Peptides against a protein of PDB entry 5T59. Designs and how they scored, part 124

Target 1, 112 residues: chain A of PDB entry 5T59
Amino acid sequence: TTPTMQSTSLLTEHLGYPPISLVDDIINAVNEIMYKCTNAMEKYLMQRNIIGKKDFSDEIKIGTAKLESLLENSVDKNFDKLELYVLRNILSIPSDLLEENRFRLLHHEKLV
Target 2, 90 residues: chain B of PDB entry 5T59
Amino acid sequence: EHIRFQRLVQVCNKALEESIRKLQSWEKIHECFPNYGQTREGIENLTVCQQQVIKLWSNLSRVEFDAIFHERSIEEKLNQLDDLINKARS

## One batch from the design tools (peptide; made by RFdiffusion4, then SolubleMPNN)

Design b2_p22_6_s2 (from b2_p22_6, 11 letters changed)
Fold by OpenDDE base, seed 2:
Structure b2_p22_6_s2 (fold): chain B 112 residues (1-112), chain C 90 residues (1-90), chain A 22 residues (1-22)
Amino acid sequence: as target 1 above (112 residues)
Amino acid sequence: as target 2 above (90 residues)
Amino acid sequence: KEEREKYRELAEKALKLLEERK
């Protein structure tokens, strides 16, 4: 479903916030979680960086950075899809209700 | 009757699961630490680390997403939206 | 990308209108 000013306005009024705000919250949250996870991984391994008499600090830093990049790419891809799906299919109003006579229903229900 | 919130939860879970999938691969983890993973202790540490990060991912996402959904009252709002749409079509 | 931008533009306009009505 293609968004319109009417549908966005109606949804914003219904939700009390723009539909995109929910998506932003979700994406911001997952990004924060992502970095918390990668940071935790690095910290855990860096506390165990010496095995025998060899220091693996450099390898750990590089390795965790690679994993972070992989996770970033995956998060970006999957949550971009999520964003479009949510906005198109979940936080959307069917076209048959986006007629002048039907606009009153959503607005009327709010007022009542 | 109410379907939108269920779909929201489903797509969120799917996105989270797909995002963490590569970290669930031991082979992928080991490839990032080729020499470290050649040691017994290294393997043990990586194993624990992998398990912990996956659990952390799952737990944090659950808590944070639930908080967002609550703060935005999205279940109620989506249920209402479903009801409005169904009512309009009846 | 273009679609996402469209959503944001519409959201901004809708929010502005909503605030003006209050």
Scores: peptide ipSAE 0.571, ipTM 0.945, DockQ to the pose 0.697
Fold by OpenDDE base, seed 4:
Structure b2_p22_6_s2 (fold): chain B 112 residues (1-112), chain C 90 residues (1-90), chain A 22 residues (1-22)
Amino acid sequence: as target 1 above (112 residues)
Amino acid sequence: as target 2 above (90 residues)
Amino acid sequence: KEEREKYRELAEKALKLLEERK
């Protein structure tokens, strides 16, 4: 099901916010968490950067950056899918209920 | 009868699990630290780091997503939506 | 990408309508 102006309006009225706002919150949260995780990883390893007489600081910085990139790509991919799924299948109104009489019912329920 | 919120939780969990999957690969971790990971201590540190970051990912996501769901009252709203849809179809 | 942009446009319009009704 593809969202329409009609369905989006009904859902926005029902939720008190547009459906995409929820998705935005989720995506923003996971992005923040992602960087917190990679930062924590770098900090942890940088506190353990010297093994024997060798300093691995440069390798750690490069390595954590690579892992961050991998995570970023995965997050982007998976949460793009999530966004579409949520908007199409969860925060959606079946097309058969977008008829005039059904539309009125949903609107009426909000007013009652 | 109420299915939408359950699906939301499921898809969120799936996205989170799939996102962290590459970090769960020891091979991927080790590839990023080729020389560091050739040392015993390095391997130990990377192992602990990998475990900790995965736990941090899981814990933070749980807390933050629950907060979002609460702030948006999404469970209640989705349940109501299910009810409205079911009622309209009856 | 285009679909996501459409959703945002719809959201903006819907929000305006909601605000007008309040």
Scores: peptide ipSAE 0.550, ipTM 0.943, DockQ to the pose 0.699
Fold by OpenDDE base, seed 5:
Structure b2_p22_6_s2 (fold): chain B 112 residues (1-112), chain C 90 residues (1-90), chain A 22 residues (1-22)
Amino acid sequence: as target 1 above (112 residues)
Amino acid sequence: as target 2 above (90 residues)
Amino acid sequence: KEEREKYRELAEKALKLLEERK
C-alpha cells in the first residue's frame, strides 16, 4: 500500500520515529560495512603486493576499486528495493484500518 | 500471527546476500586482477582475501543490523502492530 | 525517486506533529 499522511503519522506515533528512519539506519550501516570490506581487501593485498620481484600495487588498487564499484552498484540496487518493500509492505497500515472509526485503534491503545 | 518482523529480517538477509553475490564469484575476482592472479601466490592471496571479505561482510552486517533493530525496538513494535491489526479484524 | 521523496516529506510532517504533542 502507498503510505499516506494518516498512516505515516500513526506509525510515527507508534514507533516513536518515522518509518523511513529505520531504513536510513539500515542503508547507512550497509554502506559503512561496504567500505570497510573493500578497505580491508585493499590493505590485505597491498601487504602482499610484491611477487617474484614484481610490484603489483597499481593493479591491486585498480582491481579493488573495480570490485568496490561492483559492490556499490549491487548494494544501491538491492537496498533501494528493500526501502520500497519495507515502507510499502512491512511498515504499513491496511487501508481498511485507516477509516475514521478504526483510526482510533493505535491512539486508543496508548490511552488504555 | 506475527509476520512483519520476520519479513523484515528476510528481506534484509536477501538484500545482503544478493549484494555480496558478485564477490562470491571467483571469475569476477580474478578478472579484476588479471596479472596478479596468474601467479601461484597471487591466486592464494586472492582466495584468502575473498573468503575473509565475505566473512567480514556477514559478521559486520549481522552485528550492525541487530544493533539497529534493538535500538529501534522494531521487533516489539512490529509485533504490536500485527496484534493491533489482527485485533481490529477480529 | 518520486515515491521515496514523498515518503520523506510525509515523515517530516509526521515528525513535526509528534514533537508538538510531546
Scores: peptide ipSAE 0.547, ipTM 0.943, DockQ to the pose 0.678
Fold by OpenDDE base, seed 1:
Structure b2_p22_6_s2 (fold): chain B 112 residues (1-112), chain C 90 residues (1-90), chain A 22 residues (1-22)
Amino acid sequence: as target 1 above (112 residues)
Amino acid sequence: as target 2 above (90 residues)
Amino acid sequence: KEEREKYRELAEKALKLLEERK
């Protein structure tokens, strides 16, 4: 469903926060996790950068950066989809509930 | 009866799984370290690294998302929303 | 992208209204 001021207001009142705030938390969390993962990977490999007499530090840095980029792209795509899905289908109010009487019911329920 | 929270969990898990999929590919990992991965030790290190990062991804996401859901009381709120919707349609 | 922006705009407005009601 398409969000409206009415539905957003009702949901915000119900949740105590705007629906998008939940999504923001999720996205922020996954981004943080993503960089923690890539950082850990780089650190792990950089501690093992010398094999025999060869130093692979440059290759490790480049390779880790590539993997980070791949992960970033995937995270962005998938969680953009998630954002829209959540806001459209999960944190949404069906149109039939947006009628005047039902609108008041939701508001009234909060007050009671 | 209550479906929204279940769906939220499902789509979150799906997004997480899809996001990490490429890192689960050994071929993709190896391609990023073509010379390093030609050494025995390099392969071993990459293998461990891959496993660890995937575990880290899974563990951190579980902990953080559960924390978010708890802090936002989202299960309760979504269940209430389901109930309100069902009640209105009855 | 436009849709996401719309969500944010609505959220801001809704939040203001909520705060006013408190």
Scores: peptide ipSAE 0.556, ipTM 0.944, DockQ to the pose 0.689

Design b2_p22_6_s3 (from b2_p22_6, 12 letters changed)
Fold by OpenDDE base, seed 1:
Structure b2_p22_6_s3 (fold): chain B 112 residues (1-112), chain C 90 residues (1-90), chain A 22 residues (1-22)
Amino acid sequence: as target 1 above (112 residues)
Amino acid sequence: as target 2 above (90 residues)
Amino acid sequence: MKKREEYRKMAEEALEELEKRR
């Protein structure tokens, strides 16, 4: 079910916040985690950049950047899917509840 | 009876799992460090690094997502939503 | 991105309505 203004309003009232805010929190969190992970990886390897007589700093920087890009792409793809699923199937109001007699149910329950 | 929160957790876990999948591939990691990974010490470092990153990913995501869910009271709210829907259909 | 923008617009409007009711 595609979100509508009606459903968004009802859900916002029920939740106390818009449904998308939850998704935003999730996405922001995973992005932060992602960069923490990649940063940790780079730092770890850069502390071990010299093996024997060879300095692998440049290779490490390039390699970690590649991995970061891969992770970014994957995160973007998967959490975009998540966003759609959550908003359509989890934080959604079935059409039958949006009928006149049932439309006010969420609002009514909150007021009672 | 209550299904929405369970689904939320499931899709979050799925997204996290799918996102980290490529980092779980040793081959993919090694490809990013072709010369470094040709050394014994380099392989060891990459192995440890890979394991640590995956653990970090898992641990941080668990902590942060649980915090979000708690702050947003999402389990309670979704359960209530399920109840409202079920009530309306009865 | 387009869908997300629409969601945000609806969210803003919903918040405004909620504030009016409270």
Scores: peptide ipSAE 0.531, ipTM 0.944, DockQ to the pose 0.698
Fold by OpenDDE base, seed 3:
Structure b2_p22_6_s3 (fold): chain B 112 residues (1-112), chain C 90 residues (1-90), chain A 22 residues (1-22)
Amino acid sequence: as target 1 above (112 residues)
Amino acid sequence: as target 2 above (90 residues)
Amino acid sequence: MKKREEYRKMAEEALEELEKRR
């Protein structure tokens, strides 16, 4: 079920915040975690950049950047799918409840 | 019957697992460090690094997502939503 | 991208309505 103004309004009233806000929190969190992970990786390897009198700093920087890019692409793909699923199937109101005779259910329950 | 919160947890876990999958591949890790990974010490360092990153990913995601769910009271709200929908259909 | 913008617009409107009712 695709989100509508009606469903968004009802869910916002029920939740106390718009459905998209939850998704934003999730996506922001995973992005932050992602960069913490890649930063940790780079820092760890850069502290171990010299082996056998050879400096691998450049290779480490390039390699970690590649891994970061791979992770970014994967995160974007999977959490875009998550966003769609959450908004359509979890934070959604069935169409039968959005009809004129029933769409007030959530509002009515709040007032009673 | 409460189903929405369970679904939320499931899809979050799936997204996290799918996202980290490439980093779980030793082959992918090694490919990014072709010369570094040809040394014994390099292999050891990469192995530890890989393990630590995956662990960090798992731990941070668990803590942060739980915090989000708590702050947003999403389990309660989704359960209530399930109840309202079920009531309307009964 | 377009979908996200639409969701945000609806969110803004929903918040405004909620604030008016409270």
Scores: peptide ipSAE 0.530, ipTM 0.943, DockQ to the pose 0.679
Fold by OpenDDE base, seed 2:
Structure b2_p22_6_s3 (fold): chain B 112 residues (1-112), chain C 90 residues (1-90), chain A 22 residues (1-22)
Amino acid sequence: as target 1 above (112 residues)
Amino acid sequence: as target 2 above (90 residues)
Amino acid sequence: MKKREEYRKMAEEALEELEKRR
């Protein structure tokens, strides 16, 4: 189900934070990890850039940049899907429980 | 009975696995370093590099995601949500 | 992008409402 103001409010109250904040944390983390990985790869190869008296520094820089781009695109695609899935299917409230009487029940359970 | 947190973990793992899939391809790695990969030492370095990156990806993601889940108390909150929904339907 | 922005707006409003209740 698509998030609504009602469901967002209820979930925010339940979680203590908006549902999207969790997704933000996840996405921010994976992005940080992604760049750490690509940076590590570049550094590792740049320390081994000379083979047989030939300097491969330029090729390494270009190659690692290409891999970074590939990874970035994949991360973007997959975690966009993740965001939608989490907000629609995990951090969601069934529509039948968003009725006025059921809405009060969820709120009441939290207060008790 | 409690399903939401399990699903969260599953979709996170799936996203991580699918994201790193291209880097797991030796062909893709080699294509990015066509001349470097024509040398014996280059192949060796790329092989080690590929393995290290994949391990780093897996280790960092595990640590960071677990930290997020802990800080957000998401397992407990999702279990509670499951319970509330189930109770309301009873 | 549009969906994300909508989620952000709803999040902001939800936080405001929560703060008012506390």
Scores: peptide ipSAE 0.527, ipTM 0.943, DockQ to the pose 0.717
Fold by OpenDDE base, seed 4:
Parts: structure tokens; sequence; C-alpha cells
Structure b2_p22_6_s3 (fold): chain B 112 residues (1-112), chain C 90 residues (1-90), chain A 22 residues (1-22)
């Protein structure tokens, strides 16, 4: 079910925040985690950048950047799907509950 | 009865799992470090690094997502939503 | 992205309404 103004309002009232705010928190968190992971990887390898007489610093920087990009693409794809799913299927109100009678019930339950 | 929160957890876990899948590929990791990975020490370092990153990903995501869910009281709210829906349909 | 923007707009409006009520 695609979110509507009515459903968004009802859910916002119920949650105390807009549904998308939860998704934003999730996405922001995973992005932060992603960069923490890639940063940790780079730092770990950069501390081990010299093997024998060879300095692999440049390769490590490039390689970690590539992995970061790879992870970014995957995160973007999967969490975009997540966003749609959450907003349509989890944080959603069935159409039958958006009718006048059902709407009153939701308000009644909240106020009582 | 209560299904929405379970679904939320499931889709979050799925997204996290799918996102890290490519980093779980040794081949992809090695491809990013073609010369470094030709050395014994390099391979060892990459192996440890890969394992640590995956663990870090898992641990951080668990902690952060749980924190979000707690802060947003989402389990309770979703359970309430389920209850309201079920009640309205009964 | 277009959908996301629409969601955000609705969220903003919903939040405004909520704030007015509280």
Amino acid sequence: as target 1 above (112 residues)
Amino acid sequence: as target 2 above (90 residues)
Amino acid sequence: MKKREEYRKMAEEALEELEKRR
C-alpha cells in the first residue's frame, strides 16, 4: 500500500514521528557503519602497508576505495528496497482502515 | 497476531546480509589488491581484515539498529498497530 | 527518489499537524 497523506498523518500521530524518520535513522546508521567498516579496513591495511621492500600504500588506498564503492552500491540498492518495503508494508495502514468508521476507531483508541 | 515488527527485523537483516555479501567474496577482495594479495603476508592481512570487517559490520549494525528500535519504540508501536488493525477487522 | 521526496513532503505536513495538536 502506497503511503498517503491520510495514512502518514495517522501513523505520525501513532508513532509520534513520521514513518520515514525511522527509515532515515536506519539508512543513516548503515551508512555510518559502512564508512566505519571501510575506514577500519583501510587503517588496518595501512598499518601493514610495507611487505618486504615494497610499499603498497597506494594500492591499499585504491583498493579500499573500490571496496567502499562496492559496499556503497550494495547498501544503496538494498536499503532503497528496504525503505519501500517498510513504508508500504510495515508502516502502513490497510485501505479498509482508512474509511471513516475505521478512522474514528483509531482516534478513539488513542484518546481513551 | 503481531507480525509487523518481525517483518521489520527480517527485512533489516536481509538488507544487511545482502549488502555485505560482496565483501564476503574473497575473490572480490583479492581483486582490489592484486599485488598486495600476491604476497603471503598480504593474503594473511587481507584474510584477517575481511573477517574483522564482516564482524564489525554485524556487531555495529546489531547495536545501532537495536538502539534505533528502542529509541523509536518501534516494537511497541508496531504491535499496537497490529492490534488496532485486527480489532478494526473484527 | 521522486517517491522519497513525496514521502518527505507528507511527513513534513503530518509533523506540522501533529505539532499543532500538541
Scores: peptide ipSAE 0.532, ipTM 0.944, DockQ to the pose 0.694

Design b2_p22_6_s4 (from b2_p22_6, 12 letters changed)
Fold by OpenDDE base, seed 2:
Structure b2_p22_6_s4 (fold): chain B 112 residues (1-112), chain C 90 residues (1-90), chain A 22 residues (1-22)
Amino acid sequence: as target 1 above (112 residues)
Amino acid sequence: as target 2 above (90 residues)
Amino acid sequence: SKEREEYRELAKKALEKLKERK
């Protein structure tokens, strides 16, 4: 179900924060992790950039950048899907509960 | 029953797994380092690097996501949401 | 994304309402 003002308000009251804030935390975390991983990879290989008499530093930098781009694209795609799924299917309120009599249940529970 | 938090964990894991899939491909790794990967020592380094990165990805994501879930009390909140929905339908 | 922007606007409004109640 698509989020509405009504559902978002109810969920925000229930959670203490808007549903999208959870998603933002997740996305921010994975982005940070992503760059930590790519940085670690580059650092590891750059410490091993010379094999024999040949220096592979340039190739390592380019290669790592390519892998980073691939990972970025994949992360963006998959976590965009995650965002939509979470907001529509997990942090959502069924339409039947948004009726007047059912709507009061969530609000009432919070006040009690 | 409580289902929402389980689903959240599942979709998070799926997103993480799908995101790292390309790095799990040796072919993709090797393609990024065509000359480096033609040396024995280079292959060894890339192999170790690949394994370590995947482990790092897994470990960091587990720790960070668990921290988020805890800070947001999301398991409890989602369980409560399930209960409220079930109660309303009873 | 238009959809994401709409969700964020909803969130903003919801937060304002929540703050007003507290």
Scores: peptide ipSAE 0.485, ipTM 0.939, DockQ to the pose 0.668
Fold by OpenDDE base, seed 3:
Formats: structure tokens, C-alpha cells, sequence
Structure b2_p22_6_s4 (fold): chain B 112 residues (1-112), chain C 90 residues (1-90), chain A 22 residues (1-22)
């Protein structure tokens, strides 16, 4: 189900934070991890850039940049899907609970 | 009875696995370093590098995601949400 | 994306509402 003001408000009250904040944490984390990985790869290979009499520094820089781009694209694609799935199917409230007769359920439970 | 947190973990793992798939391909790695990878020493370096990166990806993601889930108390909150939904439907 | 922006607007409003209640 698509998030609404009603569901977002109820979930925010329940969680203590908006549902999207969790997704933001996840996405920020994976992005940080991604760059740590690519940086580590470049650093490792640049310390081993000379084989015999040949210097492969330029090839290493280009190659690692290509891999970084590939990884970025994959991360963006997969975690965009994740974001939508989480907000629609995990951090969501069924429509029947958003009806007038059940609207107060989550709020009522906190007050009791 | 409690299903939402399990689903969250599953989709996170799937996203992580799908994201790193390209780096798991030796052919893809080698293609990025066509001349470097023609040397014995280069192949060895790339092999180690690939393994280390994949390991780093897996370890960091596990630690960081668990930390997020803990800080956000998401398992508890999702379980409570499941309970509320089930109660309302009973 | 547009959808993402809409979700963020909802979040902003919901957060403001929550702060007002506390």
C-alpha cells in the first residue's frame, strides 16, 4: 500500500521517527560501505601497481573507477527497490485499520 | 505471527547480495584490468583484492545494519505492529 | 524521484505533528 499522511503519522508516532528515516539510515550506510570498499580496492592495487618493469597505475585508476560506477548503479537500483518495498509492505498499515472504526487503535493502545 | 522484521532482514540481504554480484564475477573484474590481469602477479593481486572487497562488504554491512536495527528498535516496533494488526483482525 | 519527495513531505509533516503533541 502507498504511504498516506494518516499511515505515516500513525507509524511515526509508533516508531518515534518517520518510516523513511529507517530507509535513509540503511541507504546512507550502504553508500558509505560501498565507497570504503572501492577505496580499499584502489589502495590495495595502487600499492601493487608495478609488475616487472611496467607501471599499471593508470589502468588501475581507470579500472577501479569503472568498478565503482558499476557498484554505484547496482546499489542505487537495488536499494531504490528496497525503499519502495519497505515503505509499502513492511512499514505499512493495512487499509482496514485506517478506516474510521479502527483509526484510533494504535493511538488508543498508547493511551490505555 | 511476527513476519515484518523477518521480511525486512530478507529484503536487506537480497539487496546487498544483488548489489555485490558484479564484483563477484571474476570475468567482470578482469575486464576492468585487461593488461594488469595478463600478468601472473596481477592475477594474484586481483584475486586477493576481489576476495577482500567481498569480505569487507559482507562484514561491514552486517555490522552496520544490525546497529541501525538496534538503534531504531525496529524488531520490537515491527513485532508490535504485527501484534496490533492481528489483534484488530481478531 | 517524485514519489520519494512525496514520502519525505509526509514524513516532515508527521514529525512536526508528533513534536506538537509532546
Amino acid sequence: as target 1 above (112 residues)
Amino acid sequence: as target 2 above (90 residues)
Amino acid sequence: SKEREEYRELAKKALEKLKERK
Scores: peptide ipSAE 0.483, ipTM 0.939, DockQ to the pose 0.697
Fold by OpenDDE base, seed 5:
Structure b2_p22_6_s4 (fold): chain B 112 residues (1-112), chain C 90 residues (1-90), chain A 22 residues (1-22)
Amino acid sequence: as target 1 above (112 residues)
Amino acid sequence: as target 2 above (90 residues)
Amino acid sequence: SKEREEYRELAKKALEKLKERK
């Protein structure tokens, strides 16, 4: 179900925050984790950059950058899908409950 | 009965698993380090690095997502939403 | 995306309404 002003308002009142705020927290967290992972990988390899008197520092920097891009693209794709799914199917109100006779359910429960 | 929070956890796990899938490919890792990975020591380092980053990804995501869910009280709120919907339909 | 932007606008309006009631 596509979010509407009605459903968003009701859910915001129920949650105490807009549904999208939860998604934003999730996305921000995974982005932070992503860069921590890439940074850790680069640091680990850069401490082991010399093998057999050969310095692989440049290759390591380029390689880790490529992996970061790969991970970034995958995260973007998958969590964009997650956002839409959560807002449409999890943090959503069925249309039948948004009818006039059922519209007051969440509001009524809060007042009681 | 209560299904929404379970679904949230499932889709989060799915997104995390799908996101890290390409880093789980040794072939893709090796392709990024073509010369480094031709050495025995380089292969060993890359192997350990790959394992560590995957573990770090898994551990950090678990801890951070659980913290978010707790701070947002999302399990309770989603359970309440399920209850309200079920009540309205009964 | 356009859809995501629309959702954010809805959220903004909903939050404003909530704050006004408190």
Scores: peptide ipSAE 0.490, ipTM 0.939, DockQ to the pose 0.659
Fold by OpenDDE base, seed 4:
Structure b2_p22_6_s4 (fold): chain B 112 residues (1-112), chain C 90 residues (1-90), chain A 22 residues (1-22)
Amino acid sequence: as target 1 above (112 residues)
Amino acid sequence: as target 2 above (90 residues)
Amino acid sequence: SKEREEYRELAKKALEKLKERK
């Protein structure tokens, strides 16, 4: 079910916030987590950047950046899908309940 | 009876699992550190690092997502939504 | 995406309505 103004309004009223706000929280969180993960990885490896007589600092920086990019691409892809799914299938109202009579019921239940 | 919150959790977990999948590939990790990974110590460090980052990913996501769900009262709200829908259809 | 942007616009409008009611 594709979100409409009617369904979005009803859900916003029900939730106290727009449905997409939840998704935004999730996406923001995963992005933060992603950074923390890659940062931790870089820090860990940078503390172990010298092996023998070789300094691998540059390679570590580049490598961790590549991994971050890889993870970012995957996160973007999967959580974009998540956003659409949540808004269409989870935080959604069936079309039959968007009729006037059913709308009244939802409104009534909220106010009573 | 209550299905929406369960679905939310499921799709979140799926997205998280799918997102970290490439980092679970040793080959992908090694490709990013071609020379570093040619050393014994490098391999050891990368191995530990890979394990740690995956663990961190899992732990942080669990904590943060649970916090979000709590702050947004989403389980309760989704259960209520299920109830409203079911009631309307009965 | 275009669809996502549309959803965000809906959300903005819905939020505005909600704020006006409270």
Scores: peptide ipSAE 0.491, ipTM 0.940, DockQ to the pose 0.706

